# Peptides against a protein of PDB entry 5HDT: the designs that were tried, part 50

Target 1, 163 residues: chain A of PDB entry 5HDT
Amino acid sequence: MVVKTFMDMDQDSEEEKELYLNLALHLASDFFLKHPDKDVRLLVACCLADIFRIYAPEAPYTSPDKLKDIFMFITRQLKGLEDTKSPQFNRYFYLLENIAWVKSYNICFELEDSNEIFTQLYRTLFSVINNGHNQKVHMHMVDLMSSIICEGDTVSQELLDTV
Target 2, 163 residues: chain A of PDB entry 5HDT as posed
Amino acid sequence: MVVKTFMDMDQDSEEEKELYLNLALHLASDFFLKHPDKDVRLLVACCLADIFRIYAPEAPHTSPDKLKDIFMFITRQLKGLEDTKSPQFNRYFYLLENIAWVKSYNICFELEDSNEIFTQLYRTLFSVINNGHNQKVHMHMVDLMSSIICEGDTVSQELLDTV

## One batch from the design tools (peptide; aimed at target 1 Q11 W101)

Design b2_p28_8 (made by RFdiffusion4)
Pose (drawn by RFdiffusion4):
Structure b2_p28_8 (pose): chain A 163 residues (1-163), chain P 28 residues (1-28)
Amino acid sequence: as target 2 above (163 residues)
Amino acid sequence: SAAELKESFEEWQESRKEEREEKMEELN
C-alpha cells in the first residue's frame, strides 16, 4: 500500500509530504536495507526511489553515511532485472524506470565514495542486461548512466573501464 | 576516451530532451 501512495504522490503536495516525511526517513532504516526477505527489499527500494522523486531537488535523508547505504542497496536490487521470467520483474523495471527518470544517483556526486557507487552501478547494469530485455530497459540504463557522465565532475579510469 | 564517451552521451541526452521534459511534467 505504501508503494502505491508514494507512487501516486506529487512534488506539489506539500501537505501529504510533511505528513509522510517521517515514514520516508524510516523506510531507509537498516531494518529494511538488510531485511532478509527479497520481496521486502524490493518494495522498500521502490519507495526510496519515489521518495527521492517527490522531495527533489532536496532529498530528506541528509546523512552522507546513510545516503551511501541507500544507493548501494538500490544497486543490489537492480540485480533483480536479470530474471525477466520472474513475476516480480515489472517491479524491478519500475525501479529502473524511476531512478532513470529522476536521476536520483546524481545525489551521490557530493559523497566521498561516489566513484565506488557509480562503478558498482555500471558493473551491475552491464551484468544484468540480456536478450530478455526490451529496448525500454536499454533506454533507461543509458539515461541513468549518461547523466552521471554528462553532469558529473569527472570520470575515473576505473569507471571508464566498466564501459 | 572519457571525452568521447561524454560527447556521445550529450548527443543522446539532446535526443531525449523533449520526451524527458514531458515525462517529468507528468511525474511532478

Design b2_p28_8_s1 (made by RFdiffusion4, then SolubleMPNN; from b2_p28_8, 14 letters changed)
Fold by OpenDDE base, seed 5:
Structure b2_p28_8_s1 (fold): chain B 163 residues (1-163), chain A 28 residues (1-28)
Amino acid sequence: as target 1 above (163 residues)
Amino acid sequence: SAEELRKEALEFLEERKEEEEERREKLR
C-alpha cells in the first residue's frame, strides 16, 4: 500500500496522536460534519486531514461508515477550491495540499464503498479545476488522483469514465 | 504559514468541542 510505504514520512509523534485522539473522535461527529457554518466545516475538514496525517497509515476511526462519512465530507469541502479569490482559499489549499501529500484517501481502499468515494472525489476535482489555479494546485490535484489510480486494484467503470 | 493555520484550526475546534460538551452536560 502506498500509504504504508509513506510511513517514513514526517508524521507526528505518538504523543501528538494521543493528544489529538479525543479531538479526532469529536471532529467526526455529526455536530461538526453537519455544522451549518461553511467556514467551520472547512476548518473541520482541515483538522480531519491533519488527523489522517498524524495517524497515517491508520485512522483513529474504527467504523467504516464513519470513515466514509468523513471522506465524503472532505470531498464536499474541496468544492471551495473553485473560487481562487475567496478569503478562505488558503485554507482550501491547505486541505488539498495535505490530503495529496499524505495520500489520505488511500485508506478508503479498505472500505466497501471505496469506488463511490473516489468517484465523488474525481467528480469534485474535475468540477473545480480551472485555469485560474496555480501550478501547485494543479500538481496536488493530479498527485491525488494519480495515487488513487495507481494503488487501486479494482476501479469501477464509472470511475474510469470520469478519468 | 500552513503550520500556523493548522495549530489555530485545531485550537479553534478544540474550543468548540469543549463548548459543545459543556452544553450537553448542562442539558443532561
Scores: peptide ipSAE 0.074, ipTM 0.615, DockQ to the pose 0.017
OpenDDE base, seeds 1, 2, 3, 4: peptide ipSAE 0.036, 0.035, 0.061, 0.038; ipTM 0.587, 0.577, 0.602, 0.586

Design b2_p28_8_s2 (made by RFdiffusion4, then SolubleMPNN; from b2_p28_8, 17 letters changed)
Fold by OpenDDE base, seed 2:
Structure b2_p28_8_s2 (fold): chain B 163 residues (1-163), chain A 28 residues (1-28)
Amino acid sequence: as target 1 above (163 residues)
Amino acid sequence: SAEELREEMLKYLKEIEEERKKKLEKLR
């Protein structure tokens, strides 16, 4: 598995796009999404985020059900942001930073269950925030959620009321 | 506190939503 930092990857690189196309299909399998090791799941989530960055604003997946599974999976990994003293916190931070910068969740608007995905995302972020987080974490959380509000329709009010 | 942070974030997001609604109304 190829792991690179967000800033080191070139979104317009055709070589990288080709490399990640095959990887994208494998990473979205139940084998990885339901892997028993939490550190492996975190790594998978980071790689998936990188894939979405490379293919933005499109996705290499054609199945709406698979896309839903992926974003629900990524959302579950964000729960790891709660423990700021964890040795894996920097990777959780990377995940948050990436999906916020790329606005990765915006592709979910095309899904029938987009409201469910966004609801789980918001609830997760609000549940993990604590005094150990710095301003950068707060900024990325807000950027991620505000982007969804700005691109959404009347569902945003309902979403905010259910947090 | 964590609760205060959540309240602050929620308030900010609601403000963004209100601004969005106002912009849409002006376009009509």
Scores: peptide ipSAE 0.455, ipTM 0.871, DockQ to the pose 0.049
OpenDDE base, seeds 1, 3, 4, 5: peptide ipSAE 0.448, 0.071, 0.039, 0.060; ipTM 0.869, 0.563, 0.522, 0.563

Design b2_p28_8_s3 (made by RFdiffusion4, then SolubleMPNN; from b2_p28_8, 13 letters changed)
Fold by OpenDDE base, seed 3:
Structure b2_p28_8_s3 (fold): chain B 163 residues (1-163), chain A 28 residues (1-28)
Amino acid sequence: as target 1 above (163 residues)
Amino acid sequence: SAEELKEEMKKYLEEIKEEREERMKLLK
C-alpha cells in the first residue's frame, strides 16, 4: 500500500470523494487497524486522515463504534512522533499536521466515548513531546489540544481534571 | 525546551479549565 500527500488537494472534489469512499470503508477494517506492521498502520492512519479532510466537517462513517476505533487507532500512531530521527517521521508529521489543521477530532464530540478519546490524545501528545521537535510540531500539538479544550461546554469536568 | 513547553501548555489548559468552572457556577 502506498499513500501520497494530499494536503493541498481540493476537499470539494467529487472525484476524490468517490475514490476514497470505498477505500475509507476498507481501511477502517480490523485487518488494517490491527495490522502487525507499524509502517502499514502509519500509512493507514495517514490515509484515514486524508479521508477525514476530504469529508470534513462530516464523518464518512456512521457507526459510532467504528469512529471510536479509528480515532483511538490514529492516536496510537501519534506515538511515533517521539523519535524525530525515524525514517518515517515525515509521515508522522504529516499525520499531525493534517489532524490539527482539519480539527478532525472535533467529530468525536458526538461520540459517547469522546472523553476517553480526548484523554488518550492528550496523554499521547504529552508523552511524545521532546527537545527534538521544532516549533511547527509544537504549534500543531497545541492547536490540536486547545481546539478541543476550547469546546469546553461539551467536555466533561473529569476530562479537564486530567490535564 | 520540551519541558518548558509542556508546563506552558498545562498552564494554558488550566486557565481554560478555570474559565469553564466559572461558567458552570453561573449556570447554577
Scores: peptide ipSAE 0.195, ipTM 0.728, DockQ to the pose 0.038
OpenDDE base, seeds 1, 2, 4, 5: peptide ipSAE 0.181, 0.175, 0.184, 0.175; ipTM 0.708, 0.703, 0.714, 0.713

Design b2_p28_8_s4 (made by RFdiffusion4, then SolubleMPNN; from b2_p28_8, 14 letters changed)
Fold by OpenDDE base, seed 2:
Formats: C-alpha cells, sequence, structure tokens
Structure b2_p28_8_s4 (fold): chain B 163 residues (1-163), chain A 28 residues (1-28)
C-alpha cells in the first residue's frame, strides 16, 4: 500500500462510483461493522474511508442512522493508533491520513447526532495520541480536528473543552 | 492503496458469498 501515491490521485470518476456502489453497501452492513475479527474491521474501515473519498463530498448511504454507525465504527478503529509498534499500524495510519485529507467526517454535519460523533472522535484521538507518534501522525490528527472546527460554525462547549 | 484494499475486500466478499452458496446447496 503506497499511501502517498494514492493520496496524490484525484477523486474517482462517476463510473467508479457506480462500480463500487454494491461494495459500499455491503461494507456498511452489520456483518462487516460487527465482524469478530479485529483485522477485518480495520480493513473495512479503510475501505469505508476509500468509499468516502470516491463519493466525496457526498456518500452512497441514504440512512442517517447507517452513516452514524459507520463513523462511530471508524472512530472505534482509530483506537488502534495508540500502539505505534503494531504490525497493523500502517493501516491505522492510512485510515487516519485518508479521513484527514478527504475531510470525511465533514459529511456528519448533515446528521442530527453530529455532535456526538465529533465528540467521540476527539476523545478517541486525544486518548491515543502519544509522544511515540511521529510528526505526520500528529499533523493528520490536527488537520482532522481543525477541519471539523473550521467547517462547523457551531461547536459545542464540550467539544471545545476536549480540544 | 485504495485499489488494493478494494480488491482485497471484493475477494473477501466473494469468498463469503461462495461459502454461503455452498451451505444453501447442502440444504436442498
Amino acid sequence: as target 1 above (163 residues)
Amino acid sequence: SAEELRKEMLEYLEKRKEEEEEKLKKLR
């Protein structure tokens, strides 16, 4: 997985959106979101992040509840960033880099429970951030959080207190 | 890359689909 090369690519075409629609729907199913294998869940999260990149600034999911479930799921996976020595850290890094660059969480502003999602995201990031993380990880975390703050005109005091 | 991940997930999905189809055949 060459993350840097991939991140330099433009967003996918409309043809690709149609191609991956079925996959997008399957990835959002309870079967994958609640999959018992941690590595599978991480892979699912990375794929979901890619789906959001492809469909940005929109999403192929019509259900607000499903979108909430997805972003809460992705947020849970970000906990894996804590262990910088994990064999799966590179995928966690990819997940972070992707969602930060794409600003994937910005779609959550359309959701009624956006505050809950953002709060959980910030809490998770601050819980896993440590001195073992390199500058790029810190940068992506800051970019992700700052993007949400800048896009959102109304940020709850609770969220501000977390920052 | 995204393409690699998508490929891996598609393969995974196809594998699971095949497994389920085999189970269904046994029930017939």
Scores: peptide ipSAE 0.192, ipTM 0.643, DockQ to the pose 0.014
OpenDDE base, seeds 1, 3, 4, 5: peptide ipSAE 0.059, 0.041, 0.035, 0.106; ipTM 0.613, 0.585, 0.563, 0.600; seed 4 fails the geometry check

## One batch from the design tools (peptide; aimed at target 1 Q11 A56 P57 I107)

Design b2_p29_1 (made by RFdiffusion4)
Pose (drawn by RFdiffusion4):
Structure b2_p29_1 (pose): chain A 163 residues (1-163), chain P 29 residues (1-29)
Amino acid sequence: as target 2 above (163 residues)
Amino acid sequence: SLMKKLTDEEQEEWKEKAEEREEEIEESL
């Protein structure tokens, strides 16, 4: 249910944002990022993605250490894109479609461990892509990775090598 | 400025995409 309201919410709705702001900060809790249930981490990942969409360009989570935990957590969930036969696939696709549209990962440019995050992201995307993915999956991955290069400060040799 | 600020047009397009995506998730589950 929380996924639907966060999906349907707008950047304009200042009222609903101030209301659900405390929940948005809570969903990033370590209880969720490390929850052993696969279905829970997926739902939480979709919420954190819209939470970044709704509150842009000013995200609610300000702690860099915590901000790092979230985007590495999201990258681990993108592994789910590989199983195109799973009933949960379209939800992983929604996650990919969202962070690609919103360019949420660009938040990491300011983090000290940005290179580790972007490198692990690139490796994951190149390791999950297979013949089961339509061109929309390919398109979203390019949009996601292109923004990091075009709008980033630099490209390390390590990140360039993953391509 | 690191995240995308959505215009009215882009918010509307996103609603259409999200609605379609919700239907496909319900069908697949």

Design b2_p29_1_s1 (made by RFdiffusion4, then SolubleMPNN; from b2_p29_1, 15 letters changed)
Fold by OpenDDE base, seed 4:
Structure b2_p29_1_s1 (fold): chain B 163 residues (1-163), chain A 29 residues (1-29)
Amino acid sequence: as target 1 above (163 residues)
Amino acid sequence: SLLKVFSKEEKEELKKRNEELWKEIEEAE
């Protein structure tokens, strides 16, 4: 696959908007979501997390299936938080901090498979939460989970069992 | 949407950061 170079422009022109949108869509492709390089996937996840911030309150991804894929993808990357000594830990931390602060997962409430997404998120977080993380990491994890519980109108029994 | 909304300035900074990350992605390819 040919990777199109992203160009930084001085002004927020229509061309810049188009280029960035194309990048956003490109990063959400199966090519990157299923990329064999773990470090690349992490970078992609960080970009995607920021993309949700950039386009909030909307999202450039209109397909519910694509959104599900993205958040399931991001969730999988959070497993990297399990190794606090990893050279990439700071980027995993950023990913966690980002999604917790932005509350990007809240967009999933509009998805039919929201409970599946949230369940996987909770399972992932609880799988890594007790690995010697500092207080900030714990805070972000709690914030992320609490936001979903507080703002969700329906929570599956499976999700409740993880809490 | 229940997502936090950021200022235009913040979004521009995010785009710049994204560009930096994208460069790293390209280098990895």
Scores: peptide ipSAE 0.630, ipTM 0.947, DockQ to the pose 0.269
OpenDDE base, seeds 1, 2, 3, 5: peptide ipSAE 0.569, 0.591, 0.045, 0.547; ipTM 0.930, 0.936, 0.669, 0.928

Design b2_p29_1_s2 (made by RFdiffusion4, then SolubleMPNN; from b2_p29_1, 13 letters changed)
Fold by OpenDDE base, seed 3:
Structure b2_p29_1_s2 (fold): chain B 163 residues (1-163), chain A 29 residues (1-29)
Amino acid sequence: as target 1 above (163 residues)
Amino acid sequence: SLLKVFSKEEQEEYKEKRKKLLEEIEKSE
């Protein structure tokens, strides 16, 4: 199980990180990012979040286009946070918690289309945030957005309008 | 890159969260 492989792995697991590097690269393929099953895509997103955690401070993905695809993909999965009663909510929560804690989206500052990525992220978060979310969910959302604002060099007007 | 590098304490804390979710995922399959 691919999910188990990366969830069991720590940042200092150097031998395992090298061993499963090709698997990490494979998970970012179009086969998984465009998988027809919604539940599979969510698990893929969680794995990708773990990959960013494990290989920090550097992502194993070298293509800017691939990185953009990954973060746009992760952003789309965050829409699932809207339904707090969903059986999969814990997985959506894990995704949110991970990317907020790891600060995964900060890699996007090195991308030409960073403002597009951040704009879509903020739009998504504000579209799903509601009073049904507990304090931890709200905290992670705030942490995620605040980190990007504080560490970013430039912010588009569209992004500012969403904040 | 500005990605977080965890201390050993932080890693242990997060590991428990991962284990709980993994158990949930496995039993749902």
Scores: peptide ipSAE 0.351, ipTM 0.871, DockQ to the pose 0.620
OpenDDE base, seeds 1, 2, 4, 5: peptide ipSAE 0.346, 0.341, 0.343, 0.345; ipTM 0.867, 0.864, 0.866, 0.867

Design b2_p29_1_s3 (made by RFdiffusion4, then SolubleMPNN; from b2_p29_1, 13 letters changed)
Fold by OpenDDE base, seed 4:
Structure b2_p29_1_s3 (fold): chain B 163 residues (1-163), chain A 29 residues (1-29)
Amino acid sequence: as target 1 above (163 residues)
Amino acid sequence: SLLKVFSKEEQEEYKKKRKELEEEIEKAE
C-alpha cells in the first residue's frame, strides 16, 4: 500500500526516497487532489504529509502554485476531524499529528499566498475543534497554529482576529 | 525551508507514534 510505504519511510532512507520520488510527485497531481472519493483524498493527504516529512527540509514540489494547491487540499481534509466517531478519524488524526510535528505548513512562508493558506487553516481548525476531541488532538491543533504565529514575520489582521 | 529535520531520537519517537496509529487504524478497519 502506498500510504504505508510513505508512512514507514524515514528521512534518511535515501534509496527509498529516490525510488518513490516520482510517485510522490504524481500524488500531488490534480487527479489525486481532485479525486471524487473522500476516502481516497484522505489517503492522499496522509501520503503528502509523509512526503513533506520524508523529504524535509526540502519539499520535492518546486512549484509555488502546486504547493499552495497541496496545502489548501490538506486543509480541506482536516475538516474530517470534526466527527470523532467516524471510522476514518484515526487517519485524520494521523494527518493532524504529522503536519503538527513536521511543521509542514511552515514551508508556506515561502509562498506569496501564505496568508490565505494560514487563514484557511485557522478557520478550518476552529470550525472542527470540539469537546469530543481528546487532549492530543487539541495539543496538535494548538501546536500547529502557534508554530505559524511564532515563525511568521507578518500576520494579517484577519488571522489575528481569528486567534 | 522550515520543515523539521528529525534527530535520531526524534525519528524514533515519531516511529513509535506511527506504529501506535497504525495499530489503531488497523483495528478500526
Scores: peptide ipSAE 0.407, ipTM 0.873, DockQ to the pose 0.872
OpenDDE base, seeds 1, 2, 3, 5: peptide ipSAE 0.395, 0.377, 0.379, 0.388; ipTM 0.867, 0.857, 0.863, 0.866

Design b2_p29_1_s4 (made by RFdiffusion4, then SolubleMPNN; from b2_p29_1, 15 letters changed)
Fold by OpenDDE base, seed 1:
Structure b2_p29_1_s4 (fold): chain B 163 residues (1-163), chain A 29 residues (1-29)
Amino acid sequence: as target 1 above (163 residues)
Amino acid sequence: SLLKTFSKEEQEELKKRNKELLEEIEKAE
């Protein structure tokens, strides 16, 4: 299982990081990002989150366009946080927790379209947040958004209006 | 890069959390 492989990998596992680099790159291909099965897309998102964790502070993806695609993709998956009773909720929680802790979205500050990415992220989070979420979910959402605001050099008016 | 790097202690904590979540996922399947 690809998901389990990355979940178990340490950030300082240099041998394994080198071994699975090609797999990490392959997971970011359009084949997976645009996969028709939503459960597959969720698993891909979790793997991508782990990849950012494992390879931090240097992501293996060098293309700005690819990075944008990845984070827009991850943002779309976060919509699944809305239903806390979903059988897949634990995977959505995993995705949220990891990206919040790793601060994965901070890579986007180097992208030309960072404001677009952050705006979509905030809109998504505010659209799915509800009283059914426990304190940890709320905390991760707040941590994620606060980190971006605090670290951001520039914030668009649209993003400010969303917050 | 502004991505987080983990100390040994933080990595162990993360591994623990990941294991717990994996177990929950596997149990649900």
Scores: peptide ipSAE 0.098, ipTM 0.713, DockQ to the pose 0.793
OpenDDE base, seeds 2, 3, 4, 5: peptide ipSAE 0.080, 0.085, 0.073, 0.082; ipTM 0.683, 0.690, 0.673, 0.681; seed 2 fails the geometry check

Design b2_p29_2 (made by RFdiffusion4)
Pose (drawn by RFdiffusion4):
Formats: structure tokens, sequence, C-alpha cells
Structure b2_p29_2 (pose): chain A 163 residues (1-163), chain P 29 residues (1-29)
């Protein structure tokens, strides 16, 4: 249910945002980022993605240590894109489609461990892509990775090598 | 840089408003 409301919410709705702001901060809790259930981490990942969409360009989570935990957690969930036969695939696709359209990962430019995050993101995307993915998956991955290079400060040799 | 962030955020919101019904059908069906 919370996924639907966060999916349907708008950046304009200042009323609903102030209301659900406390829940948005809570969904990033370590209880969820490390929940052993695969289905829960997926739903939480989709919420955190829209939470970044709704509150842009000013995200609610301000702690860099915590902000790091979130984007590494999302990268681990993108591994689910590989199983195109799973019933949960379209939800992983929604997660990819969202962070690609919103360019949520660009928040990491300011984090000290940005290179580790972007490198692990690139490796993951190149390791999950297969013949089961349509061109929309390919397109979203390019949009996601292109923004990091074009709008980033630099490109390390390590990140360039993953390409 | 801030103007580019605002533009990206506006464009992302517009795309989600346009594609929201299809995204809900795909996600929850």
Amino acid sequence: as target 2 above (163 residues)
Amino acid sequence: SEELKEENAELAEERHRENREEQRERFFS
C-alpha cells in the first residue's frame, strides 16, 4: 500500500509530503535495508526511489553515512533485474525506471565514497543485462549511467574500466 | 548546478505523471 501512495504522490503535494515525511525517513531504517526477506527489501527499495523523486532536488535523508547505505542497498536490489522470468521482475523494472528517470544517484557526487558506489553500480548493471531484457531496460541503464559521467566531476580509471 | 537539478526534477515528475497508470498496472498486476 505504501508503495502505491508514494508512486502516486506528486512533488507539488506539500501537504501529503510533510505528512509522510516521517515515514519516508523511517523506511530507510537499518531494519529494512537488511531485512532478510527478499520481497520486503524490494518494496522498500521502490519507496526510497519515489521518496527521492518526490522530495527532489532536496532529499529528506541528510546523513551521508546513511545516504551511502541507501544507494548501496539499491544497487544490491538491482541484481533482481537478471531473472526476467520471476513474477517480481516488473517491480525491479519499476525501480530501474525510477532511479533512471529521477537521476537519484547523482546525490552521491558529494559523498566521499562516490567512486565505490558508482563502480559497484556499473558492475552490477553489466552483470545483470542479458538477452531477456527489452530495449527499455537497455535505455534506462544508459540514462542512469550517462548522467553520472556527464554531470559528474570526474571519471576514475576504475569506473572507466567497468565500461 | 541547482538550476540543472530543478530541471531534472521537473522532467522526472512530468514523466511519472504521464506514465503513472501504465506503471501501476505493470507493478500491481

Design b2_p29_2_s1 (made by RFdiffusion4, then SolubleMPNN; from b2_p29_2, 17 letters changed)
Fold by OpenDDE base, seed 3:
Order: sequence, then C-alpha cells, then structure tokens
Structure b2_p29_2_s1 (fold): chain B 163 residues (1-163), chain A 29 residues (1-29)
Amino acid sequence: as target 1 above (163 residues)
Amino acid sequence: KEEKRKKIAEEAQKYHKENLEERLKEFFG
C-alpha cells in the first residue's frame, strides 16, 4: 500500500519525504534485513541507499539502534564486491558508488557505536579489495574510508588498527 | 546563487526519487 501510494501519487517534496520515511521503515524491518535471499538483501540495500541519498544530509531514521542495524546490514552486502564476475556485481558497484558519493556513513557519527560500524566497514572493504577491481571501484573505496577519517573528530584505536 | 543551488538540488532530488521508483518496481511490481 505504501509503495503504491508513493509510486502513483504526485506529492510535494515534504509529503513525498514522509512517504519515503514510511517506506524506509518498512524496508528496515527484520523481514527484509534478515531475508534469506541474497539478491533480495542486495536490492533492499540499494533501496536504502537511495533513501539516504534523498534525505541527505539528514537521517531518515530517528532510532539509533535501527540506524546501526541498517548500516551493519549494508556493510554485510558489500562483501559481494569480491566477485567481479558475479551477475549481481553491477548492483554491488551501484551500492558502493552511491554510499561513497553521498557519504551515507557519515550519519553514523552521531551514534554511540559509530566506531564499531566504521571498523566493520573498513574490515569488509579490505577483505574484498583486490587487483581484479578497476580504478573506479578502488577510488570509491578510498573515498568512502578517507571521508570518514577526515570528518571524524576522534578515531578509536580499534579503527586505527584496522586501517 | 542560492536560488540556482536550490534548483539544482530539486532536480537532483527528482532524479533520485525516480531511481528509487524504478528499483521499487523491480521489487514489488
């Protein structure tokens, strides 16, 4: 119902954002974040990234716990970047490009567990980065990581050990 | 200058919303 309302009705900017918020809450449910289908989870991650881009620089979520769950979820999807020959690689690339350009993870600075999120992100990126990736992939990974370092007031020792 | 930036932002928002809509059609369409 929420999706149909969003797709079929012309709304002003503020009203549309409210609809996107409802959609964001729906997509951030355990049903989708813990969905057994890997391709579904990737699609959900891309949708969430799109929503973050729409709301940037503001956060579309008010719950810190939910926000943490979402970014930990997105981080897990980035593992799919490892296989450059995967049929879904283009969508993984889209996800990376989006979050790097928008600097979506910068929303996490307001979270108490931001260092955990960033550490997990860095570990994931370093685990999948390889010589098979083209220059654009490498650039997005570097941009994503460097943006967090440059804008962060403090960096935990754990994060520093990961870098 | 501010008005120009506002217009650019509005166009970007429109584009991003359209991208999301297309992806949603893949999921729920």
Scores: peptide ipSAE 0.438, ipTM 0.858, DockQ to the pose 0.154
OpenDDE base, seeds 1, 2, 4, 5: peptide ipSAE 0.232, 0.193, 0.396, 0.237; ipTM 0.829, 0.785, 0.841, 0.816; seed 1 fails the geometry check

Design b2_p29_2_s2 (made by RFdiffusion4, then SolubleMPNN; from b2_p29_2, 15 letters changed)
Fold by OpenDDE base, seed 5:
Structure b2_p29_2_s2 (fold): chain B 163 residues (1-163), chain A 29 residues (1-29)
Amino acid sequence: as target 1 above (163 residues)
Amino acid sequence: RKELLERQAKEAQEYHKENREERLKEFFG
């Protein structure tokens, strides 16, 4: 599976990173970001999360618009965290855990629409967070949100009002 | 910010590498 290939890849695997670069770019295409199957979109999001991990601190995506689309896409997938009893919950957890550790959203500070991206992220997280989530889920959600607030150069008033 | 991002990248990679087996098990199990 493609998702396992990226999960097994490390940052220092330069030859593999070059080999799978085209695949990474292909996974960010509108075909996959707008795929009609929810499970496929989740797998794509997990792959993208690992791609950000592997190529960090850089990203292989050079278009600011594409980066925005990717992060808005990942944010939409996080809605799946609401159903803790879903068979796919572990994969949603993987997505959350990854972006929390990698701090993938931190590259968005260089984007013109960073405030929109962060606002949507916070709205999504607050919409799905509940007392039914275990300590790990809560920890990653808080860590992700706190990192953006603490490491950001500027925070919009709208974002502050959301917090 | 570049240095910060580099540190974060290394920390994330170390976590993933150390926990890869368990993470894969949970993902595909």
Scores: peptide ipSAE 0.652, ipTM 0.948, DockQ to the pose 0.904
OpenDDE base, seeds 1, 2, 3, 4: peptide ipSAE 0.646, 0.648, 0.647, 0.646; ipTM 0.948, 0.947, 0.947, 0.948

Design b2_p29_2_s3 (made by RFdiffusion4, then SolubleMPNN; from b2_p29_2, 16 letters changed)
Fold by OpenDDE base, seed 2:
Structure b2_p29_2_s3 (fold): chain B 163 residues (1-163), chain A 29 residues (1-29)
Amino acid sequence: as target 1 above (163 residues)
Amino acid sequence: KKKKLEEQAKKAQEYHKKNREERLKRFFG
């Protein structure tokens, strides 16, 4: 299973990182990002999150447009956090936990459309956060949002309206 | 910024390695 392959990979696994680089690039293709199956998209998002972990602080994706597509895609998947009783919640949690620890969104500051990405992220997180979430979920959400605010030079009005 | 990203990346990796078994079980269990 591809998702497990990346979960088992470490940042210092240079040979493996080279070996699976093409797969990492392929997973970011429109074929996977626009896959019609919601469960497949979630798995793809988790893979991408681990790819960011593995290749951090860099990313194998060099195209700004591709990076934007990826983070917008990941953001859309986070909507699944709303239903805490979903059978897939643990995988959505994995996605959240990963991006919170890795702070992968922080590489978006170099993108021209960073404000759009962050705005959509905040809007999504605030739309799904509820009292049914446990302390860990709340902690990761707060940590993720705080890290972006702290690292950002400016906050757009749209983002301020969202917060 | 890059140094900070590097440090955070290391922390994230350490957390992942330390909790890999639990995270895998939660994901696939």
Scores: peptide ipSAE 0.657, ipTM 0.946, DockQ to the pose 0.889
OpenDDE base, seeds 1, 3, 4, 5: peptide ipSAE 0.630, 0.639, 0.655, 0.652; ipTM 0.939, 0.942, 0.945, 0.945

Design b2_p29_2_s4 (made by RFdiffusion4, then SolubleMPNN; from b2_p29_2, 16 letters changed)
Fold by OpenDDE base, seed 2:
Structure b2_p29_2_s4 (fold): chain B 163 residues (1-163), chain A 29 residues (1-29)
Amino acid sequence: as target 1 above (163 residues)
Amino acid sequence: MKEKRIEIAKKAQEYHKEHREERLKRFFG
């Protein structure tokens, strides 16, 4: 399974990173980002999250438009965190945990549309956060948002004021 | 800024490696 392939990869696995680079690029295609199956999209998002982990501090995606599409796509998947009783919640948690630890969204500061991306992220997180989430989920959500605020300073603060 | 990202990336990778089995079980179990 492709998801497991990237989960088993490490940042220092240079040969593997080169070998699976084309696959990483292919996973960001419209075919996968706009896949009609919600479960497939979640798996794709998790793969992309691990790709960001593996290639950090950089990303293999060079197109700003593609990066925007990817992060907007990942953000949309985070909506699935709302239902803590969902059979897929553990995978949504994996996605959240990954992007929180990797701080993958911080690469978006290099994009012209960073404010749009962060705004959508904050809105999504605030929309799905609820008292049913355990402390780990809350911690990751707060950590994710705080990391962006820390890097963005006043810009990020303004975003928080608007959501 | 890039150096900070490098450090964060390393910590994230270390966390993943340390918890890989648990994370895999949670994901696929």
Scores: peptide ipSAE 0.683, ipTM 0.955, DockQ to the pose 0.876
OpenDDE base, seeds 1, 3, 4, 5: peptide ipSAE 0.675, 0.661, 0.682, 0.682; ipTM 0.954, 0.951, 0.955, 0.955

Design b2_p29_3 (made by RFdiffusion4)
Pose (drawn by RFdiffusion4):
Structure b2_p29_3 (pose): chain A 163 residues (1-163), chain P 29 residues (1-29)
Amino acid sequence: as target 2 above (163 residues)
Amino acid sequence: DAWAEEAHNSMMSKLDQIEEANLERLERR
């Protein structure tokens, strides 16, 4: 249910944002990012993605250490894109479609471990892509990775090598 | 399938807001 309200919420709705702001900060708790249940991490990942959409360009989570935990957690969930036969695939697709459209990962430009995050993101996307993915999956991955290069400060040799 | 179409249409309705937020973030850089 929380996924639906966060999915339907707007950047304009200042009222609903101030109301659900405390829940948005809570969903990033370590209880969720490390929950052993695959279905929970997926739902949490979709929420964190819209939480970044709704509150842009000013995200609610300010702690860099915590901000790092979230985007690495999201990258681990993008591994689910590989199983195109799973009933949960369309939710992983929604996660990919969201962070691609919102360019949420660009928040990591200011983090000290940006290169590790972007490199692990690139490796993951190139390791999950297969003949089961339609062109929309390919398109979203390019949109996601293109923004990191075009709008980033630099490209390390390590990140360039993953391409 | 119905859920995937609904979720996609919800994202399409946010397209202008997303573009505006991305542009404002880029201008700051």

